Peptides against a protein of PDB entry 9GMZ. Designs and how they scored, part 249

Target 1, 343 residues: chain A of PDB entry 9GMZ
Amino acid sequence: TGFPLELLTRPATERLAYFENYTVAHPRLKEVYEILMRTIAEPAGASFIFVYGASGVGKTTLRLRVEQKLTELALPKLESDRARVPVVGIEAIAPESRYFNWKEYYTRALITLEEPLIDHKFDYGVRGISRDNFGKINVESKVVAPALRRALENALIHRHPDVFFVDEAQHFGKVASGYKLQDQLDCLKSLANMTGILHCLLGTYELLTFRNLSGQLSRRSVDIHFRRYCADSPEDVQAFKSVLLTFQQHLPLAETPNLVDHWEYFYERTLGCIGTLKDWLKRVLSDALDREATTITLKDLQKRALSVAQCQKMFKEIQEGERQLSETEADVQNLRSALGLGA

## One batch from the design tools (peptide; made by RFdiffusion4, then SolubleMPNN)

Design b2_p24_7_s2 (from b2_p24_7, 13 letters changed)
Fold by OpenDDE base, seed 2:
Order: sequence, then structure tokens, then C-alpha cells
Structure b2_p24_7_s2 (fold): chain B 343 residues (1-343), chain A 24 residues (1-24)
Amino acid sequence: as target 1 above (343 residues)
Amino acid sequence: SVEEEERKAEEDFEKALEQLKLAE
């Protein structure tokens, strides 16, 4: 089934919004979604979930869909427990300084936990945290990071989300020394332990460096690799073509563009990352709608494509991440062999 | 509304996930 044909009579803004909100279900997204949902439901003593993959693979889409599903599943319980929040999701901010800004992190987390729709007023036990007349949290500048942490711990305990999502979590790793990186891990571990809330860190392959520094986290973490589609796999190529087919059916244009015939070009400029593909198509659709075009052409695609230089840079980052994972797998095999366990 | 569009997008996603399960 394609887009609703009624969209062709609607404003360009509604057509664009339709495509922006549309999510293609594809094999890798389904796999990771199912693993993540299962792990959240049954963490089996895990305190952390690490979801790592290429930039633009679709991690944010995964998060949003899981947040929506968890919210839906929690609705019956939320009627009885007005204090509960089913899920919390934040994006980690890239530090402007050499150090991760924990104060900003805690503030954003608190603000996200206390959406205005939550009628249940909670006292954080911290001076300088208040609610405005609209129920929005205000944090005074005088409130220090340790106080904000305590407030967040109390809020997480009180609201008891099924999971706390941190997107762009590789930003925790942007510290000047390995020692400080360990301190960041210990802070997160302490927060998870103190609250009893499962933390899901989503990020690029840079998150692997962060994960590997703590042998203690490995015992209490679940790893989920959100892979891109690889052109050397016939199955992955077919899945990628199927995604293109679905997108072409869901572009709200009078004439369905033939994206599938250009699959190699799409692959070249997305590296098999569906988020990158969707963002590219959004830009092209926006341009087409602005021109009141009936379809999308190859020239329209070329105008909004990532440069070859950008793709080469992204590909190097992907290859390094995939290499690190393959080395870890080899280390496991070597360990098994050394233990006398068959490969 | 934006909420109705988000709800519809979620329903469409769930249906698409189910279809992928049936194709496996």
C-alpha cells in the first residue's frame, strides 16, 4: 500500500510531514527492534543496553519507535499510576569543553522526565528546582551537578521508566583522558544502580571505545549491533532494494519515481544506511514539492546527494567500527580455542 | 493532528513489522 492519494490535494507541508513521519520497516530495524523490546521487557540483571552502528543507520528512528511502543503498552498502567513515566529519552550533547557537561545532562533529563502533562507534582528535595505555572521544570543556575544528580535519581525512582534512553551516547567518550572516560562510565553505572533503571545508550561505533574501557560493564550490559546493509551480501542488497521500493511508494507525488533502478547510486551515497537514505529523500521531496513537481528525477537526487568525499569519510569511520567488532569476535574465538572449546 | 499522524505512523509501522514476520 502506498501513500494516501488524498495527500496529492493537500498542502506541501502535509505531504512532507507524511513522509517525515513514515517509517519503513526493514529487516535490520525489525531485528534490532525485537531484540531491544525483548531486552527491555526482560533485562535479566542487565543495567545497560548498548546500541551501536553507523551514523545514519536509523538509531534515532529505532529509539522513537520503541518509545512509542513502550508508551502504548504502559497506557493501562499509567491510568492507575499517575506518577509513572513509561520511557525517557534524551540526546547527549557534544561537550563544548574537554569535559562532558553533567549539569546540562541532568537538567535535560529532569526536564524530559517532567513533561507538563504530568499532574503529579514531585518534590525533588533540591532547592532551586521549581515548576512554572505550566508545570515545566525550571532549574536555577546556582544548582550544582551533584544536587541535580540527586534530583534525577529521585525522579527516576519515582517515575520508574522501563528504560532511560541516551541518544548520541558517544559524546560521553569525548574526554581528554582514558581515566576521565572511566569516571563517566562509573557515573552512569552508579546512576543505573542507584535508580534501578535500565539505561540504553545509542551511538556510533565510537561508543565501542567507551564500552570496552569497563570490563565491569560487560557483565551487566547487552550489546546490540545495528548493522548497515552490505553490498557484498545478496540478502542485504535485496533488503535495500525493498526499502527503496517502499520509499518510492510512500513519496506523496503524482508520479511514482523509479528509485529501485538507481539502487547502486543510492547505495554509493548512503553506504547502506537507511536513515541517510530517508534524509536524502526528504530533502529531494521538499525541493520537488516547492517546485510543484509531479515526480523526482535523477537530477533532483544528484542535487541533494552527499558528496563522494563525505561518503568516503563516513565509510572509513564505518570500516573502523566494523573492524573493531570483528577483532572482538576473533578474540572470542581465540579464547574459545585456548579453552579447548571448538570454534 | 500531529498526534493522529504519529499514531497512524506507529500503526503502519506495526503492520509493516507483522508483514515482515509473515514473509520470513
Scores: peptide ipSAE 0.168, ipTM 0.779, DockQ to the pose 0.125
Fold by OpenDDE base, seed 1:
Structure b2_p24_7_s2 (fold): chain B 343 residues (1-343), chain A 24 residues (1-24)
Amino acid sequence: as target 1 above (343 residues)
Amino acid sequence: SVEEEERKAEEDFEKALEQLKLAE
């Protein structure tokens, strides 16, 4: 089944929006989705979930799908408990300075937590936080980070989401010293402990460095590795080709492009990352629609491809992350062997 | 055939997508 044929008569903006909103339910996404949903439902005393993988593997898509599902599952309960929010999701911002902006983080978290709410009368217990006539949270410049933290703690306790998502969480690690990174971990740990809310941090392999600094987080954390597709696995290659086949059927063009025949080129320029693939196809589709083209050609793909230098850089970052995980698995095996536990 | 494997993979993805879309 392909795109609705009626889209061919619709404006370019609607055709592009269709493709942007389209999600391929590929095997790795499904696997991680199921693990994450089960872990949220039964955290077993965990305070943190770490979801790590390559940039462009599809972590944001995973988050959005889980947020949608948790919202759907909560709807019957929300009729009786109007104070409850089922899920909160924010994106961490890369700091412009050497220090993570906690004031901005807390402000964004409060705004996101209160946005879906009809209840405009929540008392944050902090002066200088208000709602405008449109229900938008306003934070006065005089409000300091410790006060915003208390407001967020109170809001999280009152709204009691099943999970708090932080996307691009590797940005917590972008501090000039390991000590500052530990302080950030302690702040997040304290927030999770004070509120009783499960936190899910999604990020690149840089998140592993962040996780390894806190031996105490290891006792209350669940790890989920969102893997890319690997060209050395026949099963992964077949899954990647199947994703290309699905995308070519869902490009709202008059003539279906043959993407599958170029699978090696797509793999070379995406490194098996489906998010990178979708973003590439979106750019190419936009160009094709602007030209009123009937199909996409290899030349059109080449114009919007990542450069070889960009791919080489991304691949080195992936290899380093995959190596660190492999070493951790080997360390577990070595520890078992050293303890006299058979392999 | 490669085409039959591709078709089967497509059908499996469609079923998986339907399961995820039913969650939308």
Scores: peptide ipSAE 0.052, ipTM 0.609, DockQ to the pose 0.052; fails the geometry check
Fold by OpenDDE base, seed 3:
Structure b2_p24_7_s2 (fold): chain B 343 residues (1-343), chain A 24 residues (1-24)
Amino acid sequence: as target 1 above (343 residues)
Amino acid sequence: SVEEEERKAEEDFEKALEQLKLAE
């Protein structure tokens, strides 16, 4: 079934919002979703989950869908435990400085964890943290990072989320010195250990560099690779075409555009990343709605496509990430063989 | 409402996941 036909009579803002909120289920998203949900339910002593994949593969969509599902599953328990939060999700900000701003991180995490809907207010024993009339947390500028950490630790213990999500987690890795990066990993590890809360870090393949620096995290981490679709796989090509077919049915336009016939061009400019595809189609839809167009043309697509130079840069980053993973898999196989474990 | 649209989007996603399970 396509989009609701009633949308054709609705404002452009509602038509765009429909498409923005629409999520195409596709094989890679389903696979990673199921693995992530299972790992959250049964962490088996893991303190960290690393979800890595290409920029625009759909990691944020995955996070949001998991957050929604965890919230839904927790609803019956939240009626009895009003202090509990089922899930917490934040996005790591790229530091403007060479140093990750832990104060900002802890503040944002605390604000997200202490949403107004939580009737049970806790005092975390930190001066300069208050709530406004709407229950929103206010942190005074004088509050130092160690105090905010203690407040967050206490909040996480009291709220007991099933998982703490950090999106764009590769931004932890942008610290200029390897030693400082290790200290940051140790800080995150300490937070997870002190709170008993499972942390899920979602990021690009740059997150692998961050993961590999802590040999101690490897023992308590689960890795999930969110792969793109590859043009050399007939199954992946078919899945990508099916996604295009679904998107063309869910573009709220009077005439259904033929996206599938242009699948190679879509693949060339998205590298098999569905998030990149959705963002592209969103931009094109917005332009079409602004012009009151009945459909989307190839020319409309070309106007909002990523440049070849951008795609080449993104592809190099993907190839480097995929190479690092392939080498790691080979190293594991070599280690197993050397141990006398069958491959 | 935005919340109703988000709820509907989630329901559509769950249905689509189920359809993918049936196609496998």
Scores: peptide ipSAE 0.181, ipTM 0.784, DockQ to the pose 0.127
Fold by OpenDDE base, seed 4:
Structure b2_p24_7_s2 (fold): chain B 343 residues (1-343), chain A 24 residues (1-24)
Amino acid sequence: as target 1 above (343 residues)
Amino acid sequence: SVEEEERKAEEDFEKALEQLKLAE
C-alpha cells in the first residue's frame, strides 16, 4: 500500500497536500487513540482528560483523527438534531502577557463551536455577538470575558459536544505564579461542571503541573501518556522503522526513497517523535517538489533536519517529563505497598 | 476537493488501524 500513482502527474500542491493529510497508524498512536475514544464514550464521571507527551509526538494528529471519528459516529444523530455539534477543538495560544487571555479563549471557542452550524441561529444571550454574512461568529470588542463565558456555557449546553478539545494546553500554565495557575484550573473546572461537557487537554509534559496542583481535578481526570518511541526498546525501534517504511511508501515521488536505512539519523533528529518526523519529511518533500526531483536524498534530509542544539533542548524537556512520570509511578507502587496491596 | 482528500485520509487511517489490530 502506497500513494496513488496518479499523484505523480498532479501538481506539486496536490502531491504535498496528500502527504500532509496522510497519517501513519503506529502502535503508540493506536494505543492512545483507543484509550481516548473509550474514555470519551464512557467518561465514568470524569470531567477532564489529560493527554500529555513530547512536543511533536503527534498530539494534534491524534486530536484531529478523534474529531473526525466522533463526527462520523455522530452523523446519524446530527440528521435529527441539527443543533448538536459532536466535537469542538481549539488550540490554546501562548499569552503575550504573563496572564492567560480568557476573553480570547472564550471568543475562539465560540467561533470554533459555531462555525459548522452557519444555518442555525443561536441566541447567546449576549449583546455584541453576531454572525457575519458568511455565518462566522463576530465578537465585538465591548463584550467582556464574563459575558463571553456565559455565551460559551450556553452554547456548549445547547450544542452538547461529546468532548471539548484544547490543544497546546500547557500554555494555560504560563502564569506568573502557582496561585494564578490554580485560578485557571478552577475556571476550566467550573466550565466543565456547569456545562457537563468533558474537556480534553492535550499538551507537553508541562501539563503535568496541572495534575499535581489540584487533587480535586485528579479525582475527575483521566491521564493518557502519549509516549515517544525509545531507542533502548527493540520493540519501539522496530515500530519506528515501520513508520519510516510507511512514510517512504507514501511520499509521492517517482523513486521511492530509502528512509529505513537512515533510521538512526531519523531517530537522532526526531527523538522518536512521529509528528517531528512527519514535519521534517514534509519540508523535504516540499523542497523536492520545488526542484522537480524524482527522489529524496540524504543531503535533502540534512538540509531540513533540526539542529543538534534543538534536539538537545527537546531531549532535556522530554527527559524531565519522563522523569516526573517515573517518580509518580514509583509513588503509586510505594502507596500500594504501604496499603498492603501486593506490588 | 479538500473534503475528499480529508475523507480519504480518514479512510486510510482507519484501514491502517485495522491492520495494526490484526497484527497484534
Scores: peptide ipSAE 0.181, ipTM 0.786, DockQ to the pose 0.124

Design b2_p24_7_s3 (from b2_p24_7, 13 letters changed)
Fold by OpenDDE base, seed 4:
Structure b2_p24_7_s3 (fold): chain B 343 residues (1-343), chain A 24 residues (1-24)
Amino acid sequence: as target 1 above (343 residues)
Amino acid sequence: SVEEEWEQELRDFEEAYAQLLAEE
């Protein structure tokens, strides 16, 4: 079924919001969702989940869908345990400085953990942390990172989420000269161990560098590769075309554009990344709605496409990440063969 | 529900996939 036809009589803002909220349940998203949900339900002593893949593959969409599902599953228990938060999700900020800002991370994590209005006020035991009249946490500038960490540890223990999500987690790898990336890893390990809360780090292939530095994390981590669609796979091409058709049917326009006929151009400018595709279509839809256009043309698509130079840069980053993973898989096979375990 | 939304989104993709296979 396509979009609700009633949207054609609605304001441009409502039409755009419909498309923004619409998700295509494509095979790679479904696969990673099922693995992630299973791993959260049965972590088997894991303290970390690493979800890595290309920028714009759809990691944020995955996170949001898992957060929604975990919230639904927790609803019956939340009525009896008003202190519980089923899931916490934050985005790691790229440091303006060469240093990851732990103070900002702890502050954002604490704010997110205490939003929305939980009637049960928790005393964090830290001076300069308060709630406003809307229940929002206010952290005074004088509160230092170690105090914020203790507040977050106490809050995580008290709220007991099933998982703590950190999106754009490759930003933990941005350490200044003289600091060890290992110290950042040890800080995260300590937080997970002290709270008993499973951490899921979502990020680009740069997250692999972070994963590989800690032989101790590897023993207590589950890895999930969120792959893009590859043009050399007929199955992946068919899935990508099906995503285009689904989006085509869910663009709230008077005349349905033919996106599928342009699948190669969409692939060229998205590299098989569905998040990049959705963001592109969103920009084009916004422009069309602003002009009160009845449809989207190839010229409208071309105006909002990523440049060839941007695509070439993104593709190099993808190829390097995929190469590193392929080498790791080959190393596992070589190890199995060397152990006399059949291939 | 989020489950009903997800199930509908899965159906939408499956229908699109089936449509394209029928056109090939």
Scores: peptide ipSAE 0.570, ipTM 0.948, DockQ to the pose 0.859
Fold by OpenDDE base, seed 3:
Structure b2_p24_7_s3 (fold): chain B 343 residues (1-343), chain A 24 residues (1-24)
Amino acid sequence: as target 1 above (343 residues)
Amino acid sequence: SVEEEWEQELRDFEEAYAQLLAEE
């Protein structure tokens, strides 16, 4: 099965939008999705879920699919409970000042949680928070971070989402000189505890630093490693080729390009990260559609590929993350052995 | 539905996987 052939007669914008919205349900995405959905349904006293993996592995795609599913599952209840929001998802922003801006974080979280479309309007009890004529939250510049936190706590309690997603959560690690990363973790932990809302932090392997700093978070967290595909695994190579074939069939072009024959080149320039692959193909498709091309060529691919230097940098970051995880697994095994529990 | 879309995407991958295995 491939793309709807009717798309070939449609505008380039619609053809591109089809591919942008298409998701390959690859084995690692399916596995992590199932674990995440199960953990959200049955947190077992967890306050945090950490989803970590390489940049471009597909964490944002995972989040969006979970958000869609949780929304669909909640629809029957939302008809009767107009105050409830089933899920909230934000992206943590890299601060310009190199220091994480909690005021901005709380403001964005409030704006996202309090969408204009929600019928039941909430009073935050904080001066300088209002709604515009469209129901959008407006926060005056005079509102301080502690007041925004209280407003967010109250909003989270009132809306009671099944999970609060924070994408790019490694940005919480950007702390001012003299501040401890521990204080940021304690702040997040306190927010989760005060609201009773499960928090899911998605990010790079830099999230492992958060896991290691708080032995108390470790008791109340579930860890999910979103792995890339590895070229040293025949099963992973077969899965990666199958992803290429699936994308090949879903590129809305008159002539199906042969991507699978170039799998090694795709692997070299994506490091087995499916999000990086999709973004690359999207850029190439956009260029092809702009030229009214019937297909894409290797030259078209090469024009939009990441540079070798970019791939080398990304690969070093991946290797360091994978190393840290391997060491942690070894430490757990050593601890279990020392306790007499066996490996 | 979102579920029907997801199930179709799963089938698309499984079909692609099976096709490649048959070509090897």
Scores: peptide ipSAE 0.567, ipTM 0.948, DockQ to the pose 0.875
Fold by OpenDDE base, seed 1:
Structure b2_p24_7_s3 (fold): chain B 343 residues (1-343), chain A 24 residues (1-24)
Amino acid sequence: as target 1 above (343 residues)
Amino acid sequence: SVEEEWEQELRDFEEAYAQLLAEE
């Protein structure tokens, strides 16, 4: 099956929006989705889920799909419990300073938590938090971070989401010292414990630094590795080619481009990361639609490709993350062997 | 529904995977 042929008569904006909204349900996405959904349903006393993987592997796509599914599953219950929000998802902002802005984090979390229920009044118990004439939450500049935290704790308890997602969570790690990173983790742990809400942190392999800093967090966390496709695995190569074919069939162009024949070039410039691939194809499709082109050429692909230098940098970051995970797995095996437990 | 969209996207991938296996 391909894109609806009627799209060829539609405006370029609608054709681009179709491709932007289209998701390939590839094996790694399906696997991580099933694990994440099961873990949210049965957290077994976990307070945290860590989802880590390469930049551009598809973590944001995973989050959005889980948010949609949790919302759909909650719809019948939301009629009886009008105060409940099924899921909350935010993106962590990279700090402009050496310090994470907790005030901004709490403000964004409160805004996102209340946005779906804009008609439902909630008293945050904090002066300087109000709703504007459009029902949007306004936080006065004088409201301090500890007061915003209490407001968020009260809101999370009252709304009782099944999970609180934080995307780009590696930005919590961008602090001037490892000690300040521990303080941030203790702050998140305290928020999860005080509210009883499961937190899911999605991010790059930089999240592995969080795992090592708190032996207490490790006992109350579930780890999910979102792997890229590897060119040394025939199964992974076949899956990657199948993703290319699926995208090829869903590009709303008059002539279907042959992407699969160029799979090695696509792999070279995406490192097996499907999110990077989709973003690349979206940029190329946008350029083609702006020119009223009938198809996409290799020259069009090359114009929007990441540079070799960018790919080399990204690949080093991936290799370091994959190495750290492999060492951790080896350390577990060595520990088992040293304990006289069979490997 | 979100579920129907997800099921269709799963089928689209499975069809593409099967097509490539038949061409090899």
Scores: peptide ipSAE 0.567, ipTM 0.947, DockQ to the pose 0.900
Fold by OpenDDE base, seed 2:
Structure b2_p24_7_s3 (fold): chain B 343 residues (1-343), chain A 24 residues (1-24)
Amino acid sequence: as target 1 above (343 residues)
Amino acid sequence: SVEEEWEQELRDFEEAYAQLLAEE
């Protein structure tokens, strides 16, 4: 199955929007989606889920699909409970200072929880938090972080989302000392415990630093590794080629480009990260549509590819993350051997 | 529905995977 052929008669904006909205349900995405959905449904006393993987592996796509599914599953309950929000998702922002801006975090979380379309309005119990005439939250500059935290705790309890997503969660780790990082984790842990809301932190392999610092969080967290496709695995190569073929069939162009024949070049410039691949193809498709081109050429691909230097940097970051995970697996094996359990 | 879209996206991948296996 390919794109709807009617798209070829539609404006470039509609053709691009089709491809932007299209998702390849590749094996790693499916696996992580199923694990994440099961964990959200049955946390088994977990207060955190960590989803870590390479930049551009598809974590945002995963989050959006889970948010959509949780919303769909909640629709029958939302009719009876107008206060409920099924899911909330925010992106953690890199601090401009050496300290994570909790005030900004709480403000963004409150704004996201309290969309203007939510019929049931509650009092936050905090002076300087108001709603405008459109129901949008306004937080006055005088409101301090502890008050915003209490407002967020009350909002999370009242709205009772099935999960609270924090994307780019590695930004919590940008504090200059391991002690400050632990304090940030303890703050998040306290928020999860006080609200009873499951938190899902999505991020790069920098999230592994959080796991290593908090041996107590490990007992109350579920870890999900969103792996890239590896060129040393025949199965992963076949899956990656299949992703290319699927995207090839869903590019709304008059002539289907042959992407699969260039799979090694696509792999070289994406490192097996499907999000990076999709973003590359979006840029190339946009350029092709702007030129009213009938197809995409290798030259068009090369024009929008990441540089070798960018790929080398990204690959080093991936290798360091994969190494840290492999060391953890070796530590488990060493522990098992030391316990007299077979390897 | 979101489920129907997801199921179609799964089928699209499975069809592409099967096609490549048949061409090898």
Scores: peptide ipSAE 0.564, ipTM 0.946, DockQ to the pose 0.876

